# Ledger of designs, part 66: peptides against a protein of PDB entry 6EJA

Target 1, 276 residues: chain A of PDB entry 6EJA
Amino acid sequence: VEYMPANPVRIAFVLVVHGRASRQLQRMFKAIYHKDHFYYIHVDKRSNYLHRQVLQVSRQYSNVRVTPWRMATIWGGASLLSTYLQSMRDLLEMTDWPWDFFINLSAADYPIRTNDQLVAFLSRYRDMNFLKSHGRDNARFIRKQGLDRLFLECDAHMWRLGDRRIPEGIAVDGGSDWFLLNRRFVEYVTFSTDDLVTKMKQFYSYTLLPAESFFHTVLENSPHCDTMVDNNLRITNWNRKLGCKCQYKHIVDWCGCSPNDFKPQDFHRFQQTARP

## One batch from the design tools (peptide; made by RFdiffusion4, then SolubleMPNN)

Design b2_p14_5_s3 (from b2_p14_5, 8 letters changed)
Fold by OpenDDE base, seed 5:
Structure b2_p14_5_s3 (fold): chain B 276 residues (1-276), chain A 14 residues (1-14)
Amino acid sequence: as target 1 above (276 residues)
Amino acid sequence: DFDDVSFHGDGEPP
């Protein structure tokens, strides 16, 4: 029924997990696991029990590995981007894992497409990168994200140090921190020494919620800009009216939002919204 | 429909 590509893409799934969500993680893992893909799992430094559980899984599957390094991350912390960047480097250095796409997931995620559908789609668009933008007023996005503010992650807190300027000549963009990146672009982000990548890595090391903007901004300002697809093949129940209550003030010197849980009646829309 | 806004930031605290 589904188109079977002659040269199917292989996916490196990067899972960033924390807390006590062992059961949820197990369910998600079972749902997304396939022998032809690769799974690289980062467990928060503070989640030792979860780490032990994940290690057990990694020993059972040759295509599952756990990061030997572990970071303590907080909501909105710059360290999350560091986690992704280091994971990308690790994955590029794994010569025995010939992956074509990088896809990040959390324990709360659930696949909205079958593996065959995902592989078929990505195989058709193997030269593209999938990042979902906010799709509205960019000035508002910058303001709401605090991109014009300098933040420092320290002592499990994101401290707002002051104002800053967005680098001249850079078109800032962002949105979802869930993305699908092809190997070519990941290589560029990881190894390029051009001014764009260098400056953006520095800039975003002091940025709140960096993963929601870094890859968008780098891609759109890079020689790979023509590979941008404004879709991450995912859906999120965003409702800012309900989810934005400035509930993270104890962690960050900024207001934040959370997505809402999906309801059963929302399921019929999953396939329709996950299209380019 | 789902909100098109897909980011977590919500501005400076009051």
Scores: peptide ipSAE 0.319, ipTM 0.825, DockQ to the pose 0.785
Fold by OpenDDE base, seed 3:
Structure b2_p14_5_s3 (fold): chain B 276 residues (1-276), chain A 14 residues (1-14)
Amino acid sequence: as target 1 above (276 residues)
Amino acid sequence: DFDDVSFHGDGEPP
């Protein structure tokens, strides 16, 4: 018998979608949809067909909304972080959506728990934030991510402008750009005017792949640092040997990787990777 | 087999 919380958490799922991923989006949506949660979907400015499809979905469900603003995003672009930050602000301003957690998902990342399990777990740990770190050499992470390099997103390209230093006194961390953040921390990130949040927003506005490091770094250096859990309650088919081919050099002045799609045969591993 | 390193960056192009 699974634990049923007396005050179950409600989740705001944020989906950032682009291209021709209609089928993948539909599959993901069906997998994660629940009447008690909220879904806020951003469609890339250039993906008009997808936008129309998503709008149709949003009209069918009262707990599904589409961002009225749309950004043109690129792989690794700083604009992705801007998208998340703006969506967070929007969600906080939606007084009719009493969400407790912010969760982003992609077709490459699948929850390792059922909705009931996820809700039960988050309800028990509602004061925690779930961010998965790289868990290895931080210097290597910084180097591989190019965090010590200055990037500018312009004309659908991430231009490498030069070298930069990591801000003094800041413990940089990162890893997965898929996270579960509680409302309190989202409020802090959105509305805080302290030096940490202000400086990090500025720093990461010129950062490649900012979502993989911004929230980790802000959280770990904030008064909320004790709320961090090194787990994002999902699995991703990462295989750098297969997925790292510097295939994005035409978009960014840097090399990057992509996760691999899960195969049906891989799904049995979800239970094995699940943590109690 | 899944890699435990879950980030996209792969360093400076050659």
Scores: peptide ipSAE 0.312, ipTM 0.820, DockQ to the pose 0.879
Fold by OpenDDE base, seed 1:
Structure b2_p14_5_s3 (fold): chain B 276 residues (1-276), chain A 14 residues (1-14)
Amino acid sequence: as target 1 above (276 residues)
Amino acid sequence: DFDDVSFHGDGEPP
């Protein structure tokens, strides 16, 4: 018999979607939907068709809402972090949604656990935060991410303005922009006025791919640092040889990568990584 | 041939 927690955690799933992939979104939604969780969906300001479709879904389910505000986001844009931060604030203000964890999702990521397994796991470790780090040379990560460079998002482009220094006393970390954060840490990030949060929000407002580093860095330098778990409970095909072609240079003054699709030959890896 | 590194940045353009 699978372990059933006495007080199961409830999850706020945040989806940031764009384009015209309504069918794909619908499939993903059906795969992750559960009556005990909450779903907060941001649709890109430019994706009106998708917005209409998502609104229809939200009207059918009481635990599905759409952001009343919409941002125009770009790949790697600083505005993505703003989107997450604002959504976190919104979710904290929704007193009728008693969520315990914040989880963002992408169609490119595959969950390792079923809903029941995920809930059981998070219920056992409800005081922890799950962020996957790059796990290698941190200096290389900083260089590859351009964290030592100043970027400005303007006119649907990330402009590289020049060099910058990492703030003194801050240990920078990062990796996956897909994470599982407990409500307590989200509250800290949202409402804290300490120097760390204030400084990092400012720093990352001029950062490329901010979501891949902001929460890691804030958490590891905060009083909550001991709650970090180096795992996001997901699998993504990061074959950089195939996915890194500097294909986003027209949008950002930097090179980037994309995750690749999984092939049948890759399924053996799922079994290994899915094991506790 | 999976990379253990899970981030999008790939450095300065040539």
Scores: peptide ipSAE 0.300, ipTM 0.813, DockQ to the pose 0.833
Fold by OpenDDE base, seed 2:
Structure b2_p14_5_s3 (fold): chain B 276 residues (1-276), chain A 14 residues (1-14)
Amino acid sequence: as target 1 above (276 residues)
Amino acid sequence: DFDDVSFHGDGEPP
C-alpha cells in the first residue's frame, strides 16, 4: 500500500563509478535524480575524464557532491568497502544534508520502484535496513566468496595470502552489495567502537569484495539485528552466462562473476519484476 | 538466472 508520507525520507545516494561507465552513469543519474535527495559520487582515482564530467554535474546541482578524495578500486577489492565507509562518514558530517537512508547504486543495478514508491515505502519502514541475503547454504556462501581466505589488496590486485578462520561468535551473512541502510545504522557502523564493528572492519579489510558481506554481517550481529529486511528493492543484471567466465583472475586470485550493465533492451525485466 | 553473489570459488565453474 502506497501513501504520501507526512515526513518523507530523504535518501543519500552513493555512486561509485569508473571511467567506462560514463553513459551508464548519465542514465542512472537521470533515472534517480530528485531534488529532495542527495547524491554523493565517488569517481575512481584513475578516471580523470569521468571525474571532470561528474564535477560539471555537481556544480549544476546543490544536492550533488563529488568526493574530494578518490580511491583506486579494483573489481573485488577491499577498497570498495573503504570507499563506502568513508562516504558514510562524510555524509554523516554533512550537517546540511539531512538524509535518512543510504543507498548505493551502480550502472548494473536499478531500483525496482519509482521514487515516490520508494520514498513512501522507506518512510513507512524508516527504522529498517534492507539487505538481500544470498539465500543459499551459508557454508557454501563462505566457501564460494572466499571468506575463509585471507586477501590483500595491493598494486591493483587482490592477493590470496592463505586461509583464515571466521571470527568466533560471528554469524556471517551476505549477498547483494547493494543495500538500503537507515541513518541510525550507518551511524553505528561509522562511529561505534564496540568489538563487533572493530573486528569486522579489520576482518573485512582483508576480504574479497567485502561489501557483499560486511554490512549484512555487522547488522545481523549488532544490536540493530531486528531491523534487517531481506530485500534490497532492486534488480541486478546478473546474467551468469555472460558474466561468469572467471575473467578477472588477472586482478583477483579468485574466480567470480561480474554483473552486466543494464541496456535499454533490458527494460522488460523491470516491467516483469516490478512490485506494487 | 539472477544471483547476488559475485564469487564462486577458486577455479570453480559457476
Scores: peptide ipSAE 0.191, ipTM 0.751, DockQ to the pose 0.406

Design b2_p14_5_s4 (from b2_p14_5, 10 letters changed)
Fold by OpenDDE base, seed 5:
Structure b2_p14_5_s4 (fold): chain B 276 residues (1-276), chain A 14 residues (1-14)
Amino acid sequence: as target 1 above (276 residues)
Amino acid sequence: EFSDVSYHGEGDLP
């Protein structure tokens, strides 16, 4: 018998999708869909067919909405963070959607817990934020992430403009760009006018792969710093041989890796697998 | 084979 919380958390799932991942999206959606949760889907501006399909789904479910705005994002682009931040604002302004947690998803990752397990877990730790850190040398992380470099997203390219310094007094951290954030922290990130949030938004608007570090850094330097849990409760299909070969160097003035898409058989496996 | 963290850098190769 699984523990059933008296006041179960409700989750806002933000799905950022693009390209031809319609089948994978459908599978993921079916796997994570629950009537008590909310689903906010952003479809890349260039993926019109997918957008039409997602719109059709949104019309069938009252707890599924599609972003009225659409961005054209590139791998590693700062615009991805903008997508999340705007989605957060939208979700906070949706007064008819009383969500407690923000969870982002793509076809490249999957929650390792069942809905009941996830809800039970988050209900127990509703005041916590779940971000997985890189767990390595921070200086190395900064170098590898190019956080000490200034990037500009322009013309579907991330241009490296030069070097920059990490703001003084800021403890930089990061890792996975898949996170579970409670509403309170999302509110802070969205509406706070303090120097931390303001400066970090500016800083990360010129950052490569900003979603892998922004929320970590903001959280750890914020009044909410004690709410961090170094776990995102996910498995990502990483195969370095396939996904890490500087394949995006044509888009970004940097070398990077990307996760692989899940296959249908992977979903079944992950539901029964512990986090590595 | 599976991870929740990314690996990248200026010159990262397999």
Scores: peptide ipSAE 0.067, ipTM 0.730, DockQ to the pose 0.450; fails the geometry check
Fold by OpenDDE base, seed 2:
Structure b2_p14_5_s4 (fold): chain B 276 residues (1-276), chain A 14 residues (1-14)
Amino acid sequence: as target 1 above (276 residues)
Amino acid sequence: EFSDVSYHGEGDLP
């Protein structure tokens, strides 16, 4: 049931973008922009033209900022997690941005709900975290994700160095790297010095596609485990036939695929999809 | 039809 909340949640949207997504980014931004939310945009270090464009946008809106630091990230790179973690820290240190939820977005996914619906929903469930699990055999997930393999990001490549063991006592989970995290959990991830967070940050710094598993794993093994909801309230435009051809073997010592960017003609599908 | 995961085993095609 949707309602107009008395204290509506405010969302920090984090966008990690690179140069080839300029048009898609513009569409996404227009679709998700609201004066009550906050937008923190990281532009890949190599995408200078896009960076200039995004800077222009940030100057026009007080609730839009661009990361002063820029990382060179690759598909599947551990640096993507670093980008999120640093963004989280930055956002927590922005005392003038009282956000309640952290949401990452790309041109390859789109929120299922309208802003009002999303805000109403999150305001009702402000103590929950929304992470979509893979929904498959966990052992298979570990194998296919290469979580039992050690990777090193170096020279724009993810090098597979060898095998590794999952830390003892840790229940690994994962799925979508698109999530909705409440501020409390983000604070925990950012500032906790407990063994779980410390070990997982270390572990996932050598992990392929870390964002698809890090937050799931940390959450489920943390004191906040009871706040997990197996839903990310979005649709990712996956077309396996078109997108999954091991096209990244030139930069990653593994096989994977990427989702397709949404096209304007795809947006009508969102209206037909209902998630509880 | 839609999947949220991008994992594939070594050399595996979906």
Scores: peptide ipSAE 0.031, ipTM 0.678, DockQ to the pose 0.390; fails the geometry check
Fold by OpenDDE base, seed 3:
Structure b2_p14_5_s4 (fold): chain B 276 residues (1-276), chain A 14 residues (1-14)
Amino acid sequence: as target 1 above (276 residues)
Amino acid sequence: EFSDVSYHGEGDLP
């Protein structure tokens, strides 16, 4: 028996897609689509074929839109954060889409819960934000993520310019770049002009893999810090044998891992995984 | 095999 909320939350799903991931995107979309939710899809500027396909989908569903702007993103690029931030602004300006939660997804990340379970859960905890922390040595995290290094995204490359210091008074945190954020916090991130948001936006504009740390750091240092839940209610396929090959050194002056896309045969694992 | 945490470094792998 599943709890049915009287006022169920509505979710804005944001998908940032690129390349030839049409099949994966289609599978993901079908798996997460519901008439009561909203879907906002950004297609990489260079992925024209994919863009055409996504546009076709958006024409079939009134609750699916494609970003009119398109960025050329690279792995680990600061532009990914810009994409999320702009998407957040767009979604907040869409008055005809009364969403309550912002959720980003990719083919490498899949919700653990069914739609009903997810909606029920989020409806109960609608004032909370769900970000999964690394849960390890934070100093090590900073070093391994290169947060103490200055990066510049330019000409489809992340250039390492030198060392930098973490801003004083800021408790840096991070982990998964897949999160569930309530509308209130998204509003704060989008429209706040306080020193925290302003400084962090600046700081993370020169950060490698900024989405893995920006929202965590902003939330934990903000007046909304008590709303953090250390869980993102999803599974990410981190097959390190496949994903950790320093395969992005040609793009980024750093070495890193990336998650692998889920395959249909992987989906059965979702039903077997229980998270509190 | 499943994780929510990425790993990165200066030229090193896990």
Scores: peptide ipSAE 0.090, ipTM 0.739, DockQ to the pose 0.454
Fold by OpenDDE base, seed 1:
Structure b2_p14_5_s4 (fold): chain B 276 residues (1-276), chain A 14 residues (1-14)
Amino acid sequence: as target 1 above (276 residues)
Amino acid sequence: EFSDVSYHGEGDLP
């Protein structure tokens, strides 16, 4: 018998979707949908067909909403962070949605817990934030991510403008752009006017792959630093041999990777994944 | 090769 919390957390799932993958989105939605959670979906400005499909879904469920604003996002674009930040603000302003955790999802990652397990776990650790770090040489991470480079998102391209310095006194960290953030930290990120948040928002507006580092860096340098847990409660097939081909050079002035699909042969690895 | 956690950046253009 699994532990049932007396006051179970409610989750705001944020989905950022694009293209024409309506069927895939539908399958994912069905897999993660629960009546006690909330779903806020952003559809890329250019994906009108998908937008229409998602709107239909949102009309069928009271706990599903679509962003009234839409951004044109690109792989690695700074605008992705803007999308998350605006979504966070929107969710905080939705007084009729009492969510406790913010979770972003994609079709490329897989949760390692059932809904009940996830809720039980987060209810037990509701004061914690779950961000997975790269776990290696931080200097290497900075170099690989291009954090010491200045980027400008313009005309559906991430232009590398030159070198830049990491702000003084800031310990940079990052890793997965899939995270679980509690409402309190989201409030801090959204509404704080302290030097850290202000500086980092500015810094990351010119950053490649900002979501893989922004929240890590802000959290670890904030008064909430002791709430960090190095785990995002999901797995992704990061076979770099297969997924790292510099395939985005036409979009960004940098090389990047994509996660790979899981195969049946990979399923045994799920059981080997460490639990928090 | 396989990692449950990674990041997208791979470095500068060749």
Scores: peptide ipSAE 0.297, ipTM 0.813, DockQ to the pose 0.776

Design b2_p14_6_s1 (from b2_p14_6, 4 letters changed)
Fold by OpenDDE base, seed 1:
Structure b2_p14_6_s1 (fold): chain B 276 residues (1-276), chain A 14 residues (1-14)
Amino acid sequence: as target 1 above (276 residues)
Amino acid sequence: SLYDYEDVGDGPIP
């Protein structure tokens, strides 16, 4: 009998979706849906068909909402961070949704654990934040991520403008843009007016792939630094052969890897990773 | 055990 926590955590799942992946989204939604959690879905401004479909779903479930605002996001764009930050603010303002954790999802990743396992785990560690670090040389990470470069998002393109310096006194970290954040830290990120949060928001507004580093960096340099766990508790279908071909060269002045959609052949991985 | 994935960019365009 799995240990049932006395006060189980409730999760706000934030889904950022785009394109025509309605079927994939539906499959993912069915896989992760639970009546005790909350689902907040942002649909890219350009994805009108998908938006209509998501709206239909949201009308069927009281714990599913769609962002009233929509951004035109691009791969690697700074606006992706803005999307997360705004969604966090929205979720904090939803007093009728008492969520304890923020989890971002795309159609390309799934939680490793079953709902019961995830809830049990997060209920035990409700004061922790789960961010996966790159686990390598930090200087190399900075260079590869272009954190020492200045980018401007304009006209659906990330323009590389030049070099920049990392702010003094800041230890930069990052890795996965998939994270599990507790409400307390989300509140801090959203409402804090301290120099750290203010400076980092400014810094990362000109950053490529900001979500891969922003929350890591803010957390590790904040009073909440001791709450970091180097794990994001999810599986992403990374295939370097398919996803690392500078496929977004036309959109960003940088090369990077993109995860692939899960195929039925990939489901065996879920079974393996779901095992204790 | 969780799989370690490298979620890091590949670098600048020449």
Scores: peptide ipSAE 0.017, ipTM 0.536, DockQ to the pose 0.595; fails the geometry check
Fold by OpenDDE base, seed 3:
Structure b2_p14_6_s1 (fold): chain B 276 residues (1-276), chain A 14 residues (1-14)
Amino acid sequence: as target 1 above (276 residues)
Amino acid sequence: SLYDYEDVGDGPIP
């Protein structure tokens, strides 16, 4: 029997979707939907068919909304971070949605816990933020991520403009771009005008795959640094053999890796994977 | 592209 908290946390799930992945989205939505949570969905500006489908879903559920704004996003684009930041602002301004945690999801990364387990866990640790670090050589991470390189997103391409330095005094970290952030930290990221947040927003606006490092870096250098937990409570379908073939060179002046989408047959792993 | 990708990083580490 799962513990039922007296004041269960409510989760804002943010989905950034594109292309024709209607079936994948439907599967994911069915797997994660609960009446007590909130779902905020951004559909790529170019994905009109998908947008129509998502709108239909949103009309059926009162706790599902679609972003009124739409960005044209590309793999590795800085605009992805902008999408998250804007969605965070929107969610904070939705006074009728009392969410406690922000969680982003994709078909490639699913929660490893049932809803009840997830809610129970987060309710116990409601003051914590869950970001998975790369757990390796940080210098190597910086190099491979291209964090010491300047990128510009323009005309559906990430242009490498040159080299740059990591800001002095900043401890850069990163890893998974799938995170669980509490409302308090989201408020800080969204509304703080301190030098850290301001400079990092600027820095990461010219960063490749910014979501993999921005929140980690901001959190670890912020007054909220003690709230970090090196776990994102996810199972990710990583297959480097399939996902690391520089397949995005046509979009980005860099080589990159991407996870693979989960298939229905992969869902059995949710029950097999247990994290303390 | 202005660059030869031979010496370009191999992307993010999962």
Scores: peptide ipSAE 0.016, ipTM 0.587, DockQ to the pose 0.128
Fold by OpenDDE base, seed 2:
Structure b2_p14_6_s1 (fold): chain B 276 residues (1-276), chain A 14 residues (1-14)
Amino acid sequence: as target 1 above (276 residues)
Amino acid sequence: SLYDYEDVGDGPIP
């Protein structure tokens, strides 16, 4: 018998999308849409056609909204974190949307559970935060992520300016930029004025791929550290052969990998994934 | 396993 929670959690799904993902977005939306959840969609400032399409969708569903602000984001850009942080603030200020969890999604990353399973699971673990760590040597992670390097996002490029030090007393962690965060932690990240949050926001404003490390680092060094679960309940469509090779050198003064968008033929992977 | 994750960091550009 599947567990049916008496007080099921409601999820705020945040989608950050750009122009070339129209079909993928539609597939994702259809796959994840539920009347009891909330959907907050940011469309890249440069993707006007997509924005119009998304607006049309938002008008059809009361639980779908589009950010009134739009950022021009680039792969690896610090502005992506800004997008998440601002969306978190917006969602917290939406008193008519009583969400319990924040989940970011892209066309390259899917929850492996059905809605009912996900809700049941999160309802049971509503006080936990789910972030997947890299699972490797942390020093190597820092080096590979360029966390010890200073970056500046300017003119649609991430400029590497030089070296920097990791803030003293901070245990840096990271991994997947796909996470499931409970409302309480999101509130902490959004409104806390403590030294940790303040310093990390500053630090990560000059960080490459900040979303892959910011929330991990903040959580693990915060009073909420005991709520961390090293799992994001996701499957990503990684293909290193295709997704790596310093393909973003024209955008970022660094080499990195990106996942591929899921295609219908990839669906079999979800069926083969074992339950935790 | 509930996830399939690979590293996204490849290092600096020379």
Scores: peptide ipSAE 0.016, ipTM 0.570, DockQ to the pose 0.634
Fold by OpenDDE base, seed 5:
Structure b2_p14_6_s1 (fold): chain B 276 residues (1-276), chain A 14 residues (1-14)
Amino acid sequence: as target 1 above (276 residues)
Amino acid sequence: SLYDYEDVGDGPIP
């Protein structure tokens, strides 16, 4: 018997998609679609075919919308954070979509639980924010992430311009770029004019892989710091052997790791990791 | 438990 909350949370799923993987996107969409949730899809500016396909889907469902603006994003680019931030603003301005949680998704990372389980869980912890930290030495994390380096996104490349200092008094944290954020925190990030949010937005506009650290850092240094849960309720297909090569060196003046996309044969893992 | 998770991978390699 699954617990049914009296006031179930409604989720805004934000999908940032690119390429030509229309079938994969369709499968993912079908897997996560529910009438009570909302789906906001950003298609890379360069992915016109995919955009047309997504538009067709959005016309079929009233709770599916496509961003009217489109960015050309690169791996590790600061523009990815901009995409999320703009999406958050858009979603907050959609008064007809009463969502309670913001969740970003890709083909490389899925929620571990069923929709009912996820909704039940989030309904119980609706005041919490779920961000997974790296769980290692923070100084090492800063170095590995290049947070003490200044990057500029220009001409489809992340240029390393030089060194920089972490702002004083800020506890930097990060880890997964997949998160579950409640509406209240999203409102804070979007509309706050305090020194923290202002400085962090500026700081992370010149940051490599900003989504892996921005929300963690802002949350932990904010008045909402007590709402952090060190878990993102995700299963990620990590394979360091395949994903930790300098495959992105041509795009970024840095080397990095990336997760692998889930394949149909990988879905058996969801059953194995499903714990009560 | 919904608190199940996998380890977060490392970030960029300097």
Scores: peptide ipSAE 0.008, ipTM 0.537, DockQ to the pose 0.258; fails the geometry check

